# Peptides against a protein of PDB entry 3J47: the designs that were tried, part 111

Target 1, 121 residues: chain A of PDB entry 3J47
Amino acid sequence: IRLTNQLKSLKGLQSKLKDVVEYLDKVINKELPINHTILGKLQDVFNLLPNLGTPDDDEIDVENHDRINISNNLQKALTVKTNDELMVIYISNLVRSIIAFDDLIENKIQNKKIQEQRVKD
Target 2, 26 residues: chain B of PDB entry 3J47
Amino acid sequence: NAQYHLLVKQGDGLLTKLQKYGAAVR

## One batch from the design tools (peptide; made by RFdiffusion4, then SolubleMPNN)

Design b2_p25_8_s1
Fold by OpenDDE base, seed 3:
Structure b2_p25_8_s1 (fold): chain B 121 residues (1-121), chain C 26 residues (1-26), chain A 25 residues (1-25)
Amino acid sequence: as target 1 above (121 residues)
Amino acid sequence: as target 2 above (26 residues)
Amino acid sequence: SIDELLELVLQRQEEVLKLIKELQA
């Protein structure tokens, strides 16, 4: 149950991320008008991402265009880091599940051996 | 990347063991 | 790529779920 819910959540997140990328590509290509409501929601998502800017970056008079690029690069790096951490947690849970099943299989083998011995016996 | 691939390889090894045990219980 | 890694993880999850179902039968 917990693993299945995590899988569904991860699939849902992946689908949403894909939709966001497709939307951004269409906006960049001028195929769709900029929807201010969607941009506002995206900005809210970005604002919910921890401001991982060190407070020292606010003092650097970098032109607004370069600041946006640096912020995007940092946000991308943090997204990659978070994804890597989630993958490690996921694999760790998978390994734990596999070990638990190995123990269950061993218990079934032992029970079968005991039953076979009782029949001989 | 390298640590992740190592962890993936360990998971695959455990899956292979589970498959062998599942076949032995049948 | 991140997308390829995610797909590999999802595939492994499905294999584990299948093995679980086989052990429960």
Scores: peptide ipSAE 0.346, ipTM 0.851, DockQ to the pose 0.424; fails the geometry check
Fold by OpenDDE base, seed 1:
Structure b2_p25_8_s1 (fold): chain B 121 residues (1-121), chain C 26 residues (1-26), chain A 25 residues (1-25)
Amino acid sequence: as target 1 above (121 residues)
Amino acid sequence: as target 2 above (26 residues)
Amino acid sequence: SIDELLELVLQRQEEVLKLIKELQA
């Protein structure tokens, strides 16, 4: 029962991670806006994942141990992949912020030039 | 992981600098 | 000055681009 529930939870997590990856890909492709709430919840999930992967060294048959290790490795790999995607999104947002700042600077320069011209007239 | 954390830290540093510059322009 | 600020922004953009390249590697 407990192992089955853990496996179900892991499958659910894997499915959710896949959905998140798909969401992140859509955000990277500018198909959807960034949702900070989703990203925050995802980060919370990842921070909790290391605590979910401590196998209680209880008498798990050797066959189950190998499956758990493979599943944990796969989950870790998926976590790393998702972290990489989150990083790409973070950096993309940073770049957008820089561009927006550059536009603000240019607008201020233009406004200053217009004001200087008005004072000379 | 370490490279990721380093990159995030550098990004956060850049963001902080960006915020300071934005405040100076305002 | 505004020009100095623009230069600092450009420098930061270059740093960000370097970080992106490092992430992709």
Scores: peptide ipSAE 0.270, ipTM 0.842, DockQ to the pose 0.037; fails the geometry check
Fold by OpenDDE base, seed 2:
Structure b2_p25_8_s1 (fold): chain B 121 residues (1-121), chain C 26 residues (1-26), chain A 25 residues (1-25)
Amino acid sequence: as target 1 above (121 residues)
Amino acid sequence: as target 2 above (26 residues)
Amino acid sequence: SIDELLELVLQRQEEVLKLIKELQA
């Protein structure tokens, strides 16, 4: 049950992330207007992400077009990092689940041995 | 990438152990 | 790719779930 729920939650998160990417691509391509509410929520998510090294604020003077590309690169880097972190969390949970099941199997083996000994006595 | 592959390998190793134990309980 | 990695992870989870069901059974 717990593992299935975790898997379902991860699949749901993946689907939502895909939807967000598709939405962002449509916004970038000017197919859809910028939804400020979605952007605000995405910004909140990114602000909760550990600071990938802020490029030092000092060279503010490069024209608006390069800022969009740098922002896109930073956002892409943040997205990749988030995906990597989620993957690590997922694998860690998988490993924990496997260990817990290993312990369960060992407990079942021990219980079976105890029962077999009781039948022989 | 390397850390990910290491984690994947560890997971596969644990899965293999789980399969062996599952067979031993039957 | 990230998508391929995710698919591999999902496949492993499914295998673990199958093993769990076999052990419960």
Scores: peptide ipSAE 0.325, ipTM 0.842, DockQ to the pose 0.455; fails the geometry check
Fold by OpenDDE base, seed 5:
Structure b2_p25_8_s1 (fold): chain B 121 residues (1-121), chain C 26 residues (1-26), chain A 25 residues (1-25)
Amino acid sequence: as target 1 above (121 residues)
Amino acid sequence: as target 2 above (26 residues)
Amino acid sequence: SIDELLELVLQRQEEVLKLIKELQA
């Protein structure tokens, strides 16, 4: 049961990670806005990851120890990958904020120029 | 992890500078 | 000046784009 749940969770995480990567690629290409739902799902996966790697106090036969280590390594690798993806999303949001700010600055400049011209007239 | 934190720190720094410029334009 | 502010923003955008590329590598 536990191994099946781990495999299911891993498959689910893998699928979600693929979706996130695809989404991140679209965000980087400015094709789509940041989907907060995907981000939320990633966070949920992260919150579940620590629970997937906790060795239950079941009798650790040596064969189970190697499997646990492999599972932990995969979990760590997935955690790192997801952290990297979250970072990319964060940076993408910062870039969008910068662009939006630039547009605001330009609008303010134009408005000031218009006001100055009106005062001279 | 260290690279991630560095990148986030740089991003935050850029955001802070952007905010300062916004305040100066107001 | 406004022009100086624009230049600074453009420079920051370039830095951010560089960081994004570094993350993708």
Scores: peptide ipSAE 0.278, ipTM 0.845, DockQ to the pose 0.035

Design b2_p25_8_s2
Fold by OpenDDE base, seed 1:
Structure b2_p25_8_s2 (fold): chain B 121 residues (1-121), chain C 26 residues (1-26), chain A 25 residues (1-25)
Amino acid sequence: as target 1 above (121 residues)
Amino acid sequence: as target 2 above (26 residues)
Amino acid sequence: TIDELLELVLKGLELVKKLIKELEA
């Protein structure tokens, strides 16, 4: 039962991770803004991942050790992939902040020019 | 991992500077 | 000043470009 739930959760995470990658590609292409709710859910999943890898010290025969190592390696690989996605989201937010700041500067320059023109008139 | 943390740290530093300048322009 | 702000934005964009190159490598 626990292994089936872990596998189902892992498949769900993998599917969600794929959706996040597709979303990130759309954000990079400026088709969609960053959704903070998606980011928060991804962080929650990441925080739950370490709790899925603690082997309860119960009687698991040597044959399960290789499966546990493969599961831990997959979980680690998924963790790295999740971190990479979070990084892309972070960079996308940074780029958006820089663009918004550039627009603010341009607006300030224009407002200053308009005010200087009004003082000369 | 180390390159990632360095990247995030540099980005955070930039974001903080950007926020300070944005606040000074307001 | 506006010029200092613009310089900061340019430095920011340069940093982002470096980050993108590191992600592509």
Scores: peptide ipSAE 0.277, ipTM 0.848, DockQ to the pose 0.036; fails the geometry check
Fold by OpenDDE base, seed 4:
Structure b2_p25_8_s2 (fold): chain B 121 residues (1-121), chain C 26 residues (1-26), chain A 25 residues (1-25)
Amino acid sequence: as target 1 above (121 residues)
Amino acid sequence: as target 2 above (26 residues)
Amino acid sequence: TIDELLELVLKGLELVKKLIKELEA
């Protein structure tokens, strides 16, 4: 029962990670703004990942050791992938902040030029 | 991991500077 | 000054570009 739940949770996580990657690709391509809700859901998935990887130390029959190792390797791979996705989201947010700041600077420069012209007239 | 943390730290530093400058321009 | 702000933004953009390159590697 627990192994089936872990596999289902892993599939759910994989699907969510795929959705996030697709979203991040759209953000990188400037097709979509960064969605904080998606970032929050990713963080929630990450916070739940450690809980998915601890099979309770109950009846680990020796035959399950190979399955546990495969599950742990998959979890590690998913953790790395999700960390990379979070990094891409973070960089995308930084780029957006820089762009917004550039626009603010340009607006200030324009306003200053308009004021200087009004003082000369 | 270490490179990632360094990258995040540098980005946070940049963001903080941008926020300070944005506040000074307002 | 506005010029100092612009310089900071340019440095920031350069940093982000480096970070992107590191992610692609």
Scores: peptide ipSAE 0.307, ipTM 0.861, DockQ to the pose 0.037; fails the geometry check
Fold by OpenDDE base, seed 5:
Structure b2_p25_8_s2 (fold): chain B 121 residues (1-121), chain C 26 residues (1-26), chain A 25 residues (1-25)
Amino acid sequence: as target 1 above (121 residues)
Amino acid sequence: as target 2 above (26 residues)
Amino acid sequence: TIDELLELVLKGLELVKKLIKELEA
């Protein structure tokens, strides 16, 4: 039962990770805005992942030690990868915000110039 | 990890400045 | 002033560009 749940969770994570990568690619290509709700849920899932791979310490048969070490290393690697992906998303959002503010500034400058010209006329 | 946190901190600082600016422009 | 705001945005963009380069490395 526990192994089946772990495998199911891993498959779910893999699918979700694929979706995140696809989403990130779309964000990088400026095709879609970031969905904060999806990001929040993803973050929650990843924050729980370290707990999914902690075998309850009680029945560590020695033969599973190598598999556990591989699993822990994989989880650590997945956590690092996830952090990197989240960082990319964060930076992408920051860039979008900056661009939006730049556009706002330009619009204000243009409006001010138009008003100044109207006062002179 | 440390580089990531530094990056996030710098980005947050920039975002805060940008927000203050946006509020002043409104 | 608007000019000060523009300067802040430009500094922000430069920071973001640096961050992107670091991420690509």
Scores: peptide ipSAE 0.294, ipTM 0.856, DockQ to the pose 0.037; fails the geometry check
Fold by OpenDDE base, seed 3:
Structure b2_p25_8_s2 (fold): chain B 121 residues (1-121), chain C 26 residues (1-26), chain A 25 residues (1-25)
Amino acid sequence: as target 1 above (121 residues)
Amino acid sequence: as target 2 above (26 residues)
Amino acid sequence: TIDELLELVLKGLELVKKLIKELEA
């Protein structure tokens, strides 16, 4: 029962990660804004991944060695995918910060020009 | 992973520099 | 200077473009 629930949760997580990647691609294309709720859920998944990687040492049933290897490979693949998604979010935030700074610089240049013109008048 | 972390570190360094310059322009 | 800040922003955008290309590969 517990193993079946873990596999179901892992499949659910993989589906959610796919949805996040699709969302991030839309954010990169400027079609959608960054959703902080999706980011928070992705971070929660990432924080749970290390905890899922500590199998309690006790029930090494010999028949499960192939299933454990498949589970570890799947977990590794999910970790890589999650890391790539976090990267895309980070890049998107960095781009947004750069744009906001560019706008700030332009606003300061304009404000300085207005002040210089007022002093000349 | 290592190449990714290097790229993130470079981005953070740039963001920090950008923040310093923005504070100097204020 | 404002010019130095603009240069930093341009370098930032270039790094972001490289990151996007690596993600698409």
Scores: peptide ipSAE 0.294, ipTM 0.856, DockQ to the pose 0.053; fails the geometry check

Design b2_p25_8_s3
Fold by OpenDDE base, seed 3:
Structure b2_p25_8_s3 (fold): chain B 121 residues (1-121), chain C 26 residues (1-26), chain A 25 residues (1-25)
Amino acid sequence: as target 1 above (121 residues)
Amino acid sequence: as target 2 above (26 residues)
Amino acid sequence: SLDELLELVLKRLEEVKKLIEELRA
């Protein structure tokens, strides 16, 4: 029972990993937009991976190590690009909010002027 | 990067304007 | 109040500016 459950969990993990790879390939090919949730989860996975940069792991096939490093660099680059795009959207929303407040302030100034004129009359 | 900097600059300009108006309403 | 909302927007803008500077460094 326990061994069977572990095998099932490993198979599930392999399937999910395959799905992530397929998704990343589609994103690289510009077939799908970047999903922020998937990127966040992928970042979490990479953060949990032991630092692949420790030279002491002589047992990692050099080819696999290079592929993993390339994948990590690509993911980092995609994350930076996504963050920049989100920042632009965020700033745009802040600017819109500032404009709205400007209009409210102008309305208050106008109302004050109208009241002052009514008191003088 | 350049477009982003321009957008930030525009936001800063609007912020400065808002601060001036806020002072005038007080 | 309008003033409180303005302060919140300003605070968020400063946070974004800080993040931008960190990315540029």
Scores: peptide ipSAE 0.223, ipTM 0.814, DockQ to the pose 0.097; fails the geometry check
Fold by OpenDDE base, seed 5:
Structure b2_p25_8_s3 (fold): chain B 121 residues (1-121), chain C 26 residues (1-26), chain A 25 residues (1-25)
Amino acid sequence: as target 1 above (121 residues)
Amino acid sequence: as target 2 above (26 residues)
Amino acid sequence: SLDELLELVLKRLEEVKKLIEELRA
C-alpha cells in the first residue's frame, strides 16, 4: 500500500512536472509571463521530492527493492530535469533584465546628449 | 542544455553592449 | 555543469548591476 501510494504520488508528480515543463517552455518562448504561483508550487514539489525516495525507508521489502530503486532514480531524474528548467527560466529572466537595463542606459545616453547640447546652445 | 547555453550567450552579448553604453555615458 | 553556468550567470548579473549603479551615480 505505501509503495503503491509512493508510485502514485510519483506519477502525479511526473504529470505535474510535465505541466510545469510545458509552462516553462511557454515562458521561455515569451508566450506567457512568469507565474510565481506555479514556481512556488514547483518549489514545494522539490522540497517534497527528497522525502519520497529516502533509502532509509524501514519498510523496504526485498521484493520491492528494484521498484524502489527505479522510483528513486525516476524521482532523481525528474528533480534534475526540473532544476534544469528552473535554471533556464532564471537565465531567461536575467536576459530580460539585461534588455531592460540596456534600454535604460540608452535613454540615459540620449538624455545626456540632449543636456549637453542645451548647455552648448 | 542547448537552450540554456543559447540564453547565456545572448546575455553575454547584451552585457557587452551594456558595457559599451556605460563607457559612452562616462 | 549547471552549477558552473549558474555561477557564470550570477557573475554577469553582478556586473550588470554594477554598471547600472555606475550609470545612476
Scores: peptide ipSAE 0.222, ipTM 0.814, DockQ to the pose 0.538; fails the geometry check
Fold by OpenDDE base, seed 1:
Structure b2_p25_8_s3 (fold): chain B 121 residues (1-121), chain C 26 residues (1-26), chain A 25 residues (1-25)
Amino acid sequence: as target 1 above (121 residues)
Amino acid sequence: as target 2 above (26 residues)
Amino acid sequence: SLDELLELVLKRLEEVKKLIEELRA
């Protein structure tokens, strides 16, 4: 029973992670705007990630306290990096929207000029 | 984190303004 | 770099506003 519940919880987490990844892929592909709720969930996931310390960097002599600090620092660094990347994507999408709007305005101006010329003819 | 949230808020505000302008131009 | 990008976005938005005013004139 306990193991089954743990497996179910893990599967649920895996499903949520998959959803977040899928959303991030859509954001990267500029199909969807960034959702703040998803970003918050992603941060929560990163906070729940076990020590991403690769066992190869285990210098044996670092006291347990130092290992915890290094792991926390790495996790924090990864979170910050991810947030920055998402921010860049968000800004890029915003810029594209502005450019597209600019083009729309220009097209409208041109169409208006063409109509005015036709009325004068 | 606070700077990120501020930037996001500003961006959302700009997006809202852009949408209003888009509606006015349509 | 992020602050610079935001500034660029704001600048572009101001340009769009100018174009809207030109369209209304």
Scores: peptide ipSAE 0.246, ipTM 0.816, DockQ to the pose 0.099
Fold by OpenDDE base, seed 2:
Structure b2_p25_8_s3 (fold): chain B 121 residues (1-121), chain C 26 residues (1-26), chain A 25 residues (1-25)
Amino acid sequence: as target 1 above (121 residues)
Amino acid sequence: as target 2 above (26 residues)
Amino acid sequence: SLDELLELVLKRLEEVKKLIEELRA
């Protein structure tokens, strides 16, 4: 029973991972826009990966330890890089909003000048 | 995380300054 | 770049998928 439940859970996880890969492929191919919520969830998954791959302390062969360390280091590096990319996206959106607001202010100033000229005429 | 939050805070500060400028020009 | 990041994420996901398959075998 326990083993069967574990296998079922692993199959479910495999299916979900396949769906994520398919989504990421669509994003890479620019078929779908980048979804920040999905990216955040992926980061959460990566943060949990070290816990998913930790063999119980008792059977750590040296070769498995190196693979686990490489996996953890890669996970950390990917998390940092993902955070940096999200930061760049945030800044870019903020700058775009500021530019749009600046244009709106300039338009309002021009409209005010036009109205003042009309009153003087 | 801390660097990201600092950057967000700086961006929010800039936005606030821009809003004040917009209000002053009105 | 963002595209490079996505490629790295995909690579990692493939590694995880491989590990899951190894556990199922």
Scores: peptide ipSAE 0.242, ipTM 0.747, DockQ to the pose 0.015; fails the geometry check

Design b2_p25_8_s4
Fold by OpenDDE base, seed 3:
Structure b2_p25_8_s4 (fold): chain B 121 residues (1-121), chain C 26 residues (1-26), chain A 25 residues (1-25)
Amino acid sequence: as target 1 above (121 residues)
Amino acid sequence: as target 2 above (26 residues)
Amino acid sequence: SIDELLELVLQGLEQVDKLIEELRA
């Protein structure tokens, strides 16, 4: 039962990570805004991954060694993928912040020009 | 992981610079 | 000061572009 639940959770996580990657690609292409809820869920998954990777050493039956190695490799692969996704989200947010800052600077320049023109008139 | 952390660090540095300049413009 | 700020923003955008390329590689 416990192993089955872990496998089901891992499959669910993999599917969700795939969805996040697809979402991030859309964000990079400026098709969608960043969804903070998705990011939060991804972070939660990431925080749970270390806990999922600590099999209780005591119940590791020798026959499960191959399954444990496969699970650990999959967890490592998922961790790398999750980190890459988080990086893309972070970079996208940074770019948006820079663009917003540029717009604020331009607005300030325009306002200053308008004020200077009003004083000359 | 190391490359990721380096990229994040560079991004944070940029954000900090932007914040300083934004404060100076205000 | 505004020109300096714009230059910093441009430098930032360039760095972000490099990060995106590194992510794609």
Scores: peptide ipSAE 0.274, ipTM 0.853, DockQ to the pose 0.036; fails the geometry check
Fold by OpenDDE base, seed 5:
Structure b2_p25_8_s4 (fold): chain B 121 residues (1-121), chain C 26 residues (1-26), chain A 25 residues (1-25)
Amino acid sequence: as target 1 above (121 residues)
Amino acid sequence: as target 2 above (26 residues)
Amino acid sequence: SIDELLELVLQGLEQVDKLIEELRA
């Protein structure tokens, strides 16, 4: 049961990671806006992952200590990776916001110039 | 972690400035 | 003024570029 759950969670994580990478690529290519709902769900999954990797501390023999350490290291590595991905997404959103703002400013400048020209005519 | 938080703080500051400017242009 | 706003945007873009470079690093 535990191994099956771990395998299922790992498969889920792998699928989600693939989705995140695909999403990041789309964000980098400016193809899609960030879906906050997907990001929220990803965060929730990763926050639950530490709980999935903690085998119920019942009768776990000393030999599992090395596996636990490996799992903890993996969880830490995944957390760091997730944080990095979130940072990239955040920065990408900031860049998009700045570009949108720049376009707004340019539009306002153009409108002002048009109005000034109309008044002079 | 510290670098991440610093980056986020800088980004938030920029966003706030953009929002203020956007409000002024409206 | 609009010019001041443009300057603010340019400064913002520069900051974002620096942040992106830091992430690549």
Scores: peptide ipSAE 0.250, ipTM 0.838, DockQ to the pose 0.037; fails the geometry check
Fold by OpenDDE base, seed 2:
Structure b2_p25_8_s4 (fold): chain B 121 residues (1-121), chain C 26 residues (1-26), chain A 25 residues (1-25)
Amino acid sequence: as target 1 above (121 residues)
Amino acid sequence: as target 2 above (26 residues)
Amino acid sequence: SIDELLELVLQGLEQVDKLIEELRA
């Protein structure tokens, strides 16, 4: 039962991660803004991942060592994938910040030109 | 992991530069 | 100068592009 629940949770997480990747691809393509709610949920999932793979130390019967290793490997793989997604989000935010800065510079240039024109008039 | 951390570090450096420039423009 | 700031932004964008490429590899 517990293993089945863990597998179900992992499958759910995998599905969510897939959705996030798809979203991030759209963000990279500048099709959509970053959804902070999605980011927050992803971070929460990431923070919970170490706990999802920790078998409660109390009932580790020796016979399930291979299954535990597989679960741990899957968790590790998911952790890496999540890290990659977070990195993509971070870069996307950085790009947006740069674009916003560029717009700010352009606005300042325009304002300066307007001021110079006013002084000449 | 090491590559990830390197990329994050590079991004942070760029962000810091961007912030400095933003402050200079203000 | 504003032109210097623009140049710095362009340099930043170039660095970001390199980072994105590294992520794709």
Scores: peptide ipSAE 0.256, ipTM 0.845, DockQ to the pose 0.036
Fold by OpenDDE base, seed 4:
Structure b2_p25_8_s4 (fold): chain B 121 residues (1-121), chain C 26 residues (1-26), chain A 25 residues (1-25)
Amino acid sequence: as target 1 above (121 residues)
Amino acid sequence: as target 2 above (26 residues)
Amino acid sequence: SIDELLELVLQGLEQVDKLIEELRA
């Protein structure tokens, strides 16, 4: 039972890590809809957390309860860390988007100035 | 969690505004 | 107008900065 629970927890962590990696890959590919992906992955993490923390409570001997609590605390800590990382990535993408728009605006302003000068000549 | 969701919501709102403006300028 | 867009971008940047500060707190 204990080994099975640990294995399940590890599988859940692995799944979460995979989701994070997939997100990072999408960010590297400059896919702007990253916000929805981040939110989706965050939701996936939260949906997986209950599955990691609910070993069948039925046959938990007292010794297994302490180990389960430690495992749950580690899982919670990892979840918080992952959430923070996703948030940083999200903010970074927002900043990149804003910079891209700034460049677009500048280019349009320059084009407008050139056109106005041509009309005056 | 709540603070994170609020941050994400605000960021999404900003992106939406930027996209609308970019589309209008094009 | 382009000026309005620029203003929106500036407002957005300010909001992002505030969010970053909130995250650090």
Scores: peptide ipSAE 0.293, ipTM 0.857, DockQ to the pose 0.040; fails the geometry check

